# Ledger of designs, part 18: peptides against a protein of PDB entry 7PB4

Target 1, 105 residues: chain A of PDB entry 7PB4
Amino acid sequence: KMLNIKEYKEKLLSTLGEFLEDHFPLPDRSVKKKKKNIQESSVNLITLHEMLEILINRLFDVPHDPYVKISDSFWPPYVELLLRNGIALRHPEDPTRIRLEAFHQ
Target 2, 218 residues: chain B of PDB entry 7PB4
Amino acid sequence: DALQMAVGYFEKGPIKASQNKDKTLEKHLKTVENVAWKNGLASEEIDILLNIALSGKFGNAVNTRILKCMIPATVISEDSVVKAVSWLCVGKCSGSTKVLFYRWLVAMFDFIDRKEQINLLYGFFFASLQDDALCPYVCHLLYLLTKKENVKPFRVRKLLDLQAKMGMQPHLQALLSLYKFFAPALISVSLPVRKKIYFKNSENLWKTALLAVKQRNR

## One batch from the design tools (peptide)

Design b1_p11_2 (made by RFdiffusion4)
Fold by OpenDDE base, seed 4:
Structure b1_p11_2 (fold): chain B 105 residues (1-105), chain C 218 residues (1-218), chain A 11 residues (1-11)
Amino acid sequence: as target 1 above (105 residues)
Amino acid sequence: as target 2 above (218 residues)
Amino acid sequence: TLFEMVQELLE
């Protein structure tokens, strides 16, 4: 049963990866490093695929607390996309935590 | 410069515990408004102030006033728009501010220096069509952004579903007509031949300012 | 499937 879940997860993530890369790519931060000490938060943004992988993994690994803390690597448009489409849900008491919505078929 | 001091105030916050914080805020806001409407703002000033208006740092009234005076002297940086969209998604701005931003984005679209990164945001804008308050303005934005590569069967279905839900809206019809132009095989439905595409006058708030900008840049 | 739902939601 666990192997089938992992395989299903991998297949799901693989199939989603191409779609997400094509339709929801990260913006190129090719902003010219002009020297202004704006602490360019050197935080590498993760892809939407990676974000979903984290959420799916958390749901499977910790089903009793499936919430992931939103980090600075989470691009806000991705978070909003997931929330708006019902793919993810914010924690009712902590808006900095989100979970993958359990699509119980 | 009075403008630099005003922008600096909004960026860094009040330097001194001025006894009258509200008077100082109003003074700087009026300075920005006066310069923006008279001469327009530099791309760097728009970059700073646009982010401030959408970050939730100030109250809705202040944010609305800042956003209303985001008038370029010459160009708006695409990067400023990308950052602004990010701030919209953080959810610290009001619904009215979001509407105003999309109106602004449509009105100022021709003044944005590049479109490559904005085009990458196509999916995010398309996802915002479901918001009834944003839908008219998002349709207009998508009408400006849509390329043949963006016209997919699933998006056609979503637009038709939205039309079924909301009824035949002029802005939806305009976008669907563009989709049919790029991919006629995907849209079997006869669209009414509208000779004129009518979007809500998003630019109405800035009409006089936009005319002035175009005259200065000739 | 979660996939179909995510795809439908992202579509």
Scores: peptide ipSAE 0.034, ipTM 0.810, DockQ to the pose 0.101
Fold by OpenDDE base, seed 5:
Structure b1_p11_2 (fold): chain B 105 residues (1-105), chain C 218 residues (1-218), chain A 11 residues (1-11)
Amino acid sequence: as target 1 above (105 residues)
Amino acid sequence: as target 2 above (218 residues)
Amino acid sequence: TLFEMVQELLE
């Protein structure tokens, strides 16, 4: 049963990867390194695929606390996309935490 | 100059010690407004001020006034638009500010220096069609952005579903007609041949300013 | 499937 869940998870992630890359790619940060010292913390943004992977992993690994803290690596449009479409939910008491919505009732 | 001081004020925030914070704010806002409407703003100034307007740093009234004066002298940086879309998604701006932004984006579309990154945001704009307040303006934006590669079966289904929900809206019909042009096999429904494409508020708030910008850049 | 739902929602 556990092996089947892992395989299913991997298959879901692999199939979603291509779709998400095609339709919701990260904008190319033409980080024109203009050298001005403003520490724009070059926070490396993660892909939507990676974000979903984190959320899915948390749901499976810690089902009693399936919430993930929103980091600076989370591109705000991705967060909004997931929330607006009901794919993810904010924690009722902590808006900095989100979980994957369990679609399988 | 007065403009640099005004932009610097908005960027750095109000210096704590000023007893008359509101008067200082109004002074700097008027400076930005005056320069923007007379001469337009440099791309760097727009980059700074646009992000400020959408970041929620100031109140809605101030943000609205800043956004209304985002008039380019020459061009708007595509990067500024990408950043702006990111701020819209953070949810610190009002619904009215979001509407105003999309109106601005449509109005200023030709002044954006590049479109490659904006085209990558197609899916995000398309997802915003579900917002009834944004839908007319998003349809107009998508009408400007849509290429053959964007016309997918799932998007066609979503547009038809939206039409079923909202009825035959002129802005939605315009977008569907474009989709049918690129992919006639995906749209079996006979669309009324509308001779005139109609988008809501085709007369933008910036019509006079944009004419002036075009005249200065000839 | 979760995939179909995510796809439908992303669509």
Scores: peptide ipSAE 0.039, ipTM 0.823, DockQ to the pose 0.101
Fold by OpenDDE base, seed 3:
Structure b1_p11_2 (fold): chain B 105 residues (1-105), chain C 218 residues (1-218), chain A 11 residues (1-11)
Amino acid sequence: as target 1 above (105 residues)
Amino acid sequence: as target 2 above (218 residues)
Amino acid sequence: TLFEMVQELLE
């Protein structure tokens, strides 16, 4: 049963990866290279695929507390996309934490 | 100069000690408005002020006024637009601000220096079509952005579903006609050959300003 | 499938 869940997870992530990369790519940060001085913290943004992977892994690894803290690596449009479409939910008491919605059919 | 002081005020926020915070705010806002409508703003000033308007740092009335005066002297940086879209997604701005932003984005589209990064946001704009208040303006924006590679079967289905729900809206018909142009095999429905594309005149708020910008850049 | 649901939601 656990192997089947892991395999299903991997298949889901692999299938989503191509779709998410094609339709929801990260903007290229390449334009900011020239203006040296603004210490905008070079926070490396993660892909939507990586974000979903984190959320799915948290759900499987810690099912009793499946919430992930929103880091600076989480691109706000991705967070909004997940929340708006009901893929993720905010923690009721801590808006900085989100979880994957359990598609309990 | 007065503009730099005004921009600096909005960027750094009000210094704690000013007893007359509202008067100071109004003074700086008027300074920005006057310069923007007279001469336009530099790309750097738009970058700063646009982010402020959408960040939720100030109230809706102030944000609306700032956004209305985001008139370029020459160009708008695509990076400013990408950042702005990011702020819109944080949800600290009102629905009216979102509508105004899309109107602004359509009106100022030709003044954005590059489109490559904005084109990467296509999916996010498309997802906003379901918002009834945004739909007319998003259709117009998508009409400007759509390339052949963006026309996918699932997006066609969504547009047809929206048409079924909302009726034959002129803005939706315009976008569907463009989709049919790029991918005729995906749209079996006979679209009325509209010779004229009709979008809501989003430019009306900036019509005079846009004419002035075009005259300065000639 | 969760995938179809996510696709439908992301579509």
Scores: peptide ipSAE 0.036, ipTM 0.823, DockQ to the pose 0.095; fails the geometry check
Fold by OpenDDE base, seed 1:
Structure b1_p11_2 (fold): chain B 105 residues (1-105), chain C 218 residues (1-218), chain A 11 residues (1-11)
Amino acid sequence: as target 1 above (105 residues)
Amino acid sequence: as target 2 above (218 residues)
Amino acid sequence: TLFEMVQELLE
């Protein structure tokens, strides 16, 4: 049963990967390294696919606390996209945490 | 110069020790407004101030005033727009600020130096069609951005669903007509032949300023 | 399918 869930998850993520990259790609950060001292926090943004993978993994690994903390690697438009479409929900007491909703139905 | 000091104030925040914080803020805001309406702002100044206006660092009244004076001297950096869209999604700005931003984006669209990265945001803009307050302006933006590759069956379905919910809105009809132009096979519905595409005049707030910018860049 | 749901939600 666990193997089937993992395989299903992998298949789902694989299928979503192309779709998400086509329709919701990350903007190319023109990291023009202009040398000046502004600590542009070089936070590597993750893809929407990777974000969903994290959320799905958390749901399966820790079903009693399926919330993921929003990190600086989470591009705000992706977070908003997931929340607006009901794919994810914010934690009622901690707005910095989100869970995958679609799997709770 | 006075403008650099004003921009620096907004960027770094108020120095704690000023007893007259509100007067200082108003002074700097007026400086930015005066320069913006008279000469326009440099791309770097717009980059800084646009992000500040959308970050929620200041109150809604201040943010609104900043956005209203985001008038370019020459060009707006595409990167500034991408960053701005990111800030909109953080949810620290008001609904009115979001509306104003989209109006600004439509009005200033031709002054954005590049469109490649903005085109990548197509899906995000499309998702914002569900917001009734944003929908007219987002339709206009999408009308400017839409390419053949963006016209997909699922988006057609979403637009038709929105039309069913909201009725035959002129801005939605304009976008649907463009979709039908690119992909006639996806839209079986007879669209009324409107000779004129009608969008809300988003440019009205900046009409005089935009004319001045165009005159300076000729 | 979860895919259809996510797709429907993303759409």
Scores: peptide ipSAE 0.037, ipTM 0.819, DockQ to the pose 0.096

Design b1_p11_2_s1 (made by RFdiffusion4, then SolubleMPNN; from b1_p11_2, 6 letters changed)
Fold by OpenDDE base, seed 2:
Formats: structure tokens, sequence, C-alpha cells
Structure b1_p11_2_s1 (fold): chain B 105 residues (1-105), chain C 218 residues (1-218), chain A 11 residues (1-11)
């Protein structure tokens, strides 16, 4: 049973990966570092695929607290995309935490 | 320079100790407005001020006024637009600010230096079609951005679903007509032959300013 | 659509 869920999850993520890369790619951060001293923290943004993988993993690994903290690696458009489409939900008391929507209820 | 001082004020924020915070803010805001409408703003000034307007650092009234004066002297950087879209998604701006931004983006579209990065945001703009307040302006933006490669069966279905929900809106019909042009096999529905595409262009707040910009850059 | 795709994939 657990192996089937993992395999299904991997197949799901792989199938989603191509779609997400084609339709929701990260913008090229050719932010020309103009030389001035503002430490724009070069936060590496994760892909939408990686974000979904994190959310799915958290749901399976910690089903009683399936929330993931939004990090600086989470591109805001991706977070909004997931929330707006009802794929993810914000924690009711902590807007910095999101979970995958339980589509099975 | 008065403009540099004004931009610097908005970037750094109000100094805590000033008794005349509102008067100082209004002075700097008027400086930005006057320069923007008279001469336009440099791409760097737009980059700074656009982010400020969308970050939620100031109140909605201030943000609205800043956004209304995001008039280029020459060009707008595509990077500024990408960052702005990111700020819209942080949720620190009002719904009215989001609408104003999309109106601005459509109005200023020809003044954006490059479109490659904006084209990558196609999916995000398309996802915003479900917002009834944004839908007319997003349809117009998508009409400007859409390439053959963007016309997919799932997007066609979503547009048809939106049409079923909202009725035969002129802006949806315009976008659907473009989709049918690129992919006629995906849209079997007879679209009314509209000789004229009508977007809500009558509300272009920047029409006079943009004419002046085009005249100065000729 | 993304939801439906995710739902179809999670179902």
Amino acid sequence: as target 1 above (105 residues)
Amino acid sequence: as target 2 above (218 residues)
Amino acid sequence: MLRLMIEELLL
C-alpha cells in the first residue's frame, strides 16, 4: 500500500513536471546585479514542481500537521496560483503556512 | 534633484521623527506626479516606485497615486514588470490596485523593452481570468501576449467555461477569436464575426500621457 | 485546470 502511494506520487509528480515547466516556468532572473551594495539575497527560487512535491510530501509524512512554511524560495506567483486554484490552503492562524488541499474529503 | 529626493523618500520610507510626515509625503508624491506627467520617469525610477506601490509599504491612496504616475520617459524594464507581478501575488495590495496594475500593464505594453520574461508569465495571467474584476483587463493583456504555442485545449475549455458563466463578454470573445485564429480545430463554436475588437480602452487613464511620450521619442 | 489535473493525478 505505501509503495503504491509512493510510486503513484512519483508518477504524478513526473507527469506534472513537464506540464508545469511548459506552462509555469520560472522567469529568468537575469536580474543584472547592478553593482550597488544592496545585498539582494540571491534566494534560489524553487520550481512549481518542487513546491508541489514539498506539499505532497508533507501531507503524506505528517498528515496531522500537513502545513509547510512559506520560505523565500517560494515564488509568490506560485503560492498565489496554488491558493487561488484551491490546490493549497493557508493555515487559519498562520498565513505563512500552507497545505495541500485534501481533495479526498 | 527634487525627483531623486522624492524617490529616495519612498524607497527609504518616512523618517520616524518628522512631525510633518503627511506634508512631506504629499510634497514628494506631487514631485513624482509632476515629473511623470510632464517628462515621464526613467526606467530605474519606475522600477523603484512600481515595487513600492505594490509592496503595501504605503496606504492604498498613496499606492494608487504612485501607480497612476508610472509613465515612462522612454521604456519600462520587463524585470520591473516581473517583480511587480510577484508583488501582486504577495497579497499586500488591494483589489483596486490589482485592477489598476493590469490597466497600467495594458496601457504601457508597447513601452516595455522586452517581452520574453512577460511571455513566461502567460500561465499566471491566464489563471487570473477567474477574477471577475480582473477578467476584462487580463483578456486584453492575453490578447497582446498570446502566441500559437499558448493556445492549448485546456485553456480553450477554461475560456468556454468562463463564457458559460459570465456570458458572451466582448473581451472574452476577442480572446476566443484570437485563439480560433491560431487553433481553429480547437474551437468548433461559431464565434460572432465582430468587425471590431472592443476592450475597455475608453478608460485608459494614460492616453494623453502616452501620446506625449510617443511624440518625445520620435 | 491545474486543480483538476492535480485531482486527477491525486485520485
Scores: peptide ipSAE 0.040, ipTM 0.796, DockQ to the pose 0.327; fails the geometry check
Fold by OpenDDE base, seed 4:
Structure b1_p11_2_s1 (fold): chain B 105 residues (1-105), chain C 218 residues (1-218), chain A 11 residues (1-11)
Amino acid sequence: as target 1 above (105 residues)
Amino acid sequence: as target 2 above (218 residues)
Amino acid sequence: MLRLMIEELLL
């Protein structure tokens, strides 16, 4: 049973990866680091694929608390995309935490 | 310069507990408004002020006034638009501010220096079509951005579903007509031949200002 | 759509 879940998860993530890269790529931040001291926190944004992987992993690894804390690596448009499409839900008491929606319920 | 002082006030916030915070705010806001409508703003000034207007740092009334005076002297940086879209998704701005931003983005589209990164946001804009308040303006934006590569069967289905839900809206018909132009095999439905494409509020708030900008840059 | 794709992939 666990092996089938891992294989299914890997297949899901692999199939989603190509679609997400094609249709929802990260903006290229490669524009010139002009030294404006805006601490644009050198936080590397994660891909939408990586974000979904984190959410899926959390749901499987910690099903009783499937929420992930939104970090600075989470690009706000991706968070909004997941929430707006009902793929993720905010924690009712902590808007900084999101979970994957259980599609099987 | 009075403009630099005003921009600096909005960027850094009030340096001192001025007894008259509201008068100081209004003074700087009027300075920005006067320069923007008279001469336009530099790309760097728009970059700063646009982010401030969408960050939720100030109240909705102030943010609305700032956004209304985001008139370029020459160009708007694509990076400013990408950052602005990010701020919209943070959810610190009002629904009315989001609508105003999309109206602004459509109105200022020709003044944006590059489109490569904005084109990458196509999927995000398309996902915003489900918002009834944004839908007319998002359709107009997508009409400006759509390439043949963006026309996919699933997007066609979503537009047809929206049309079924909302009825035959002129802005949806315009976008569907463009999709049919790029991919006629994906859209079997007969679309009414409209000689003129009309988007909601073709009379934008900036019409007079944009004419003046175009005249100064000739 | 992304939901449907995820649902189709999760089913």
Scores: peptide ipSAE 0.041, ipTM 0.800, DockQ to the pose 0.280; fails the geometry check
Fold by OpenDDE base, seed 1:
Structure b1_p11_2_s1 (fold): chain B 105 residues (1-105), chain C 218 residues (1-218), chain A 11 residues (1-11)
Amino acid sequence: as target 1 above (105 residues)
Amino acid sequence: as target 2 above (218 residues)
Amino acid sequence: MLRLMIEELLL
């Protein structure tokens, strides 16, 4: 039973990955290395798929604290997309933390 | 020059020790406004100031004034727009600032140097249709961006659901008509045959300035 | 659509 759930999760995440890449790709950072001192933090942005995977995994692994801290790798438009569509919720006391919405209500 | 000093002030922020912080801020803001409305701003100046206006570094009144003077001398960098959209999503700017940004983006659309990365943001703009205050301007933006590949069944459904909620809004009808043009099989509903497409605020705040920019670049 | 797909994932 657990193996089937994991495999199903992986298959569904894979299917979501293609959809998300087609419809919500990351913008190409023109990393034109112009040398000047602005610490544009070379933070690698994660895909929307990876973000969702993190949120889903946290919900399953730590159901009592299903919140993930928003890192610099979380592209703000993705965070906003998830929040606006009711896919994710902010922590009521810590706006730097988000969770996947419990759709099981 | 005075403009570089003004931009540098906004970029670095106010020096803590200035007793006349408000007077200094107003001086620099007026400098930016005067140059922008007279000559337009360079792409680099717009890049800096646009991000500042959306970052929440300054108060809403200042941010509004900065956005109102984001007038290009020649072009706006697409990268500046992508970064601006990112800042918009951080949520440190007011709702009125967001509306003003989308109005600006529509008004300045033809002055953006490239559209490839902006087209990748299509899904994000489409998601912003749910905001009643943004919806008219987002519909106009999407009308400018929409390609055949963007017209999907799920987006058609969302537009129809929005129409059911909001009624037959002219801006929504304009977007639906474009969707029907690209994918007639996805839209069975009869759309009113409107000879003219009407978007809210066809007369933008920048009309006079944009005419002047176009005249200088001829 | 995305929400529905995610809902199906969580179910």
Scores: peptide ipSAE 0.040, ipTM 0.798, DockQ to the pose 0.388
Fold by OpenDDE base, seed 3:
Structure b1_p11_2_s1 (fold): chain B 105 residues (1-105), chain C 218 residues (1-218), chain A 11 residues (1-11)
Amino acid sequence: as target 1 above (105 residues)
Amino acid sequence: as target 2 above (218 residues)
Amino acid sequence: MLRLMIEELLL
């Protein structure tokens, strides 16, 4: 049972990787910000694939608290995409935390 | 100048101690509106004010007024649009603000300096087609953005499903016709040969302003 | 849509 879930996880992540990169790439932040002193923290955004990997890993590693805290590395469009499509759910009491939707019907 | 003070007010927010917060807000808002409609705004001013309008920092009425006066003097930075779409996804703005933003984005599309980063947002715009209020404007935006590489079987299926659900909407037919042009093998359905593409006139709110911008940049 | 795509990729 556990091996089948791990294999399913890896297959899911591998199959989604190319699709997510092709259809939901990160915007290139390479616009030369002229040095205006706005400390916009150079937060490195993670890919949608990496975000899903984090969510899946959390579900497997900590199934009793499968929630991940939304960091500044989480691009808001990706968070909205996951929530809108029912792939992720917000924590009922803490909107800064999200979990992978249990595909277990 | 008065515009810089107004932009600075919106950026920093109201100073806690002002007894006349509403009068000060209205004064600065009128300053921005007057300059925007008369001369247009610099790309930097649009960058600041567009983000403010979508961040949820102010009430819906104020955000709507700010967004309505996002008229460029010359160009709009694509980075400002990418940031704006990010704010829309945070969900701090109203549904009416989202509709207004897509109308604005369509109306101002030609004034955006570059399209490369906006084209990367294609999937996010396409995902918004399921919102009945956004669908007409998103179809128009997608019509402007769609390249051959964006036309995929799953997107064709989704558009046909939307047509089955919503009926033969002119904006959806326009987008489907473009999809059929790029990938005729993916769309077996006979689309009515419409000689004229009909989108909702999103530009009506800015028609006079857009003419003035085009005249200044000639 | 993305769910359907995920489902189609999983099927």
Scores: peptide ipSAE 0.037, ipTM 0.791, DockQ to the pose 0.153; fails the geometry check

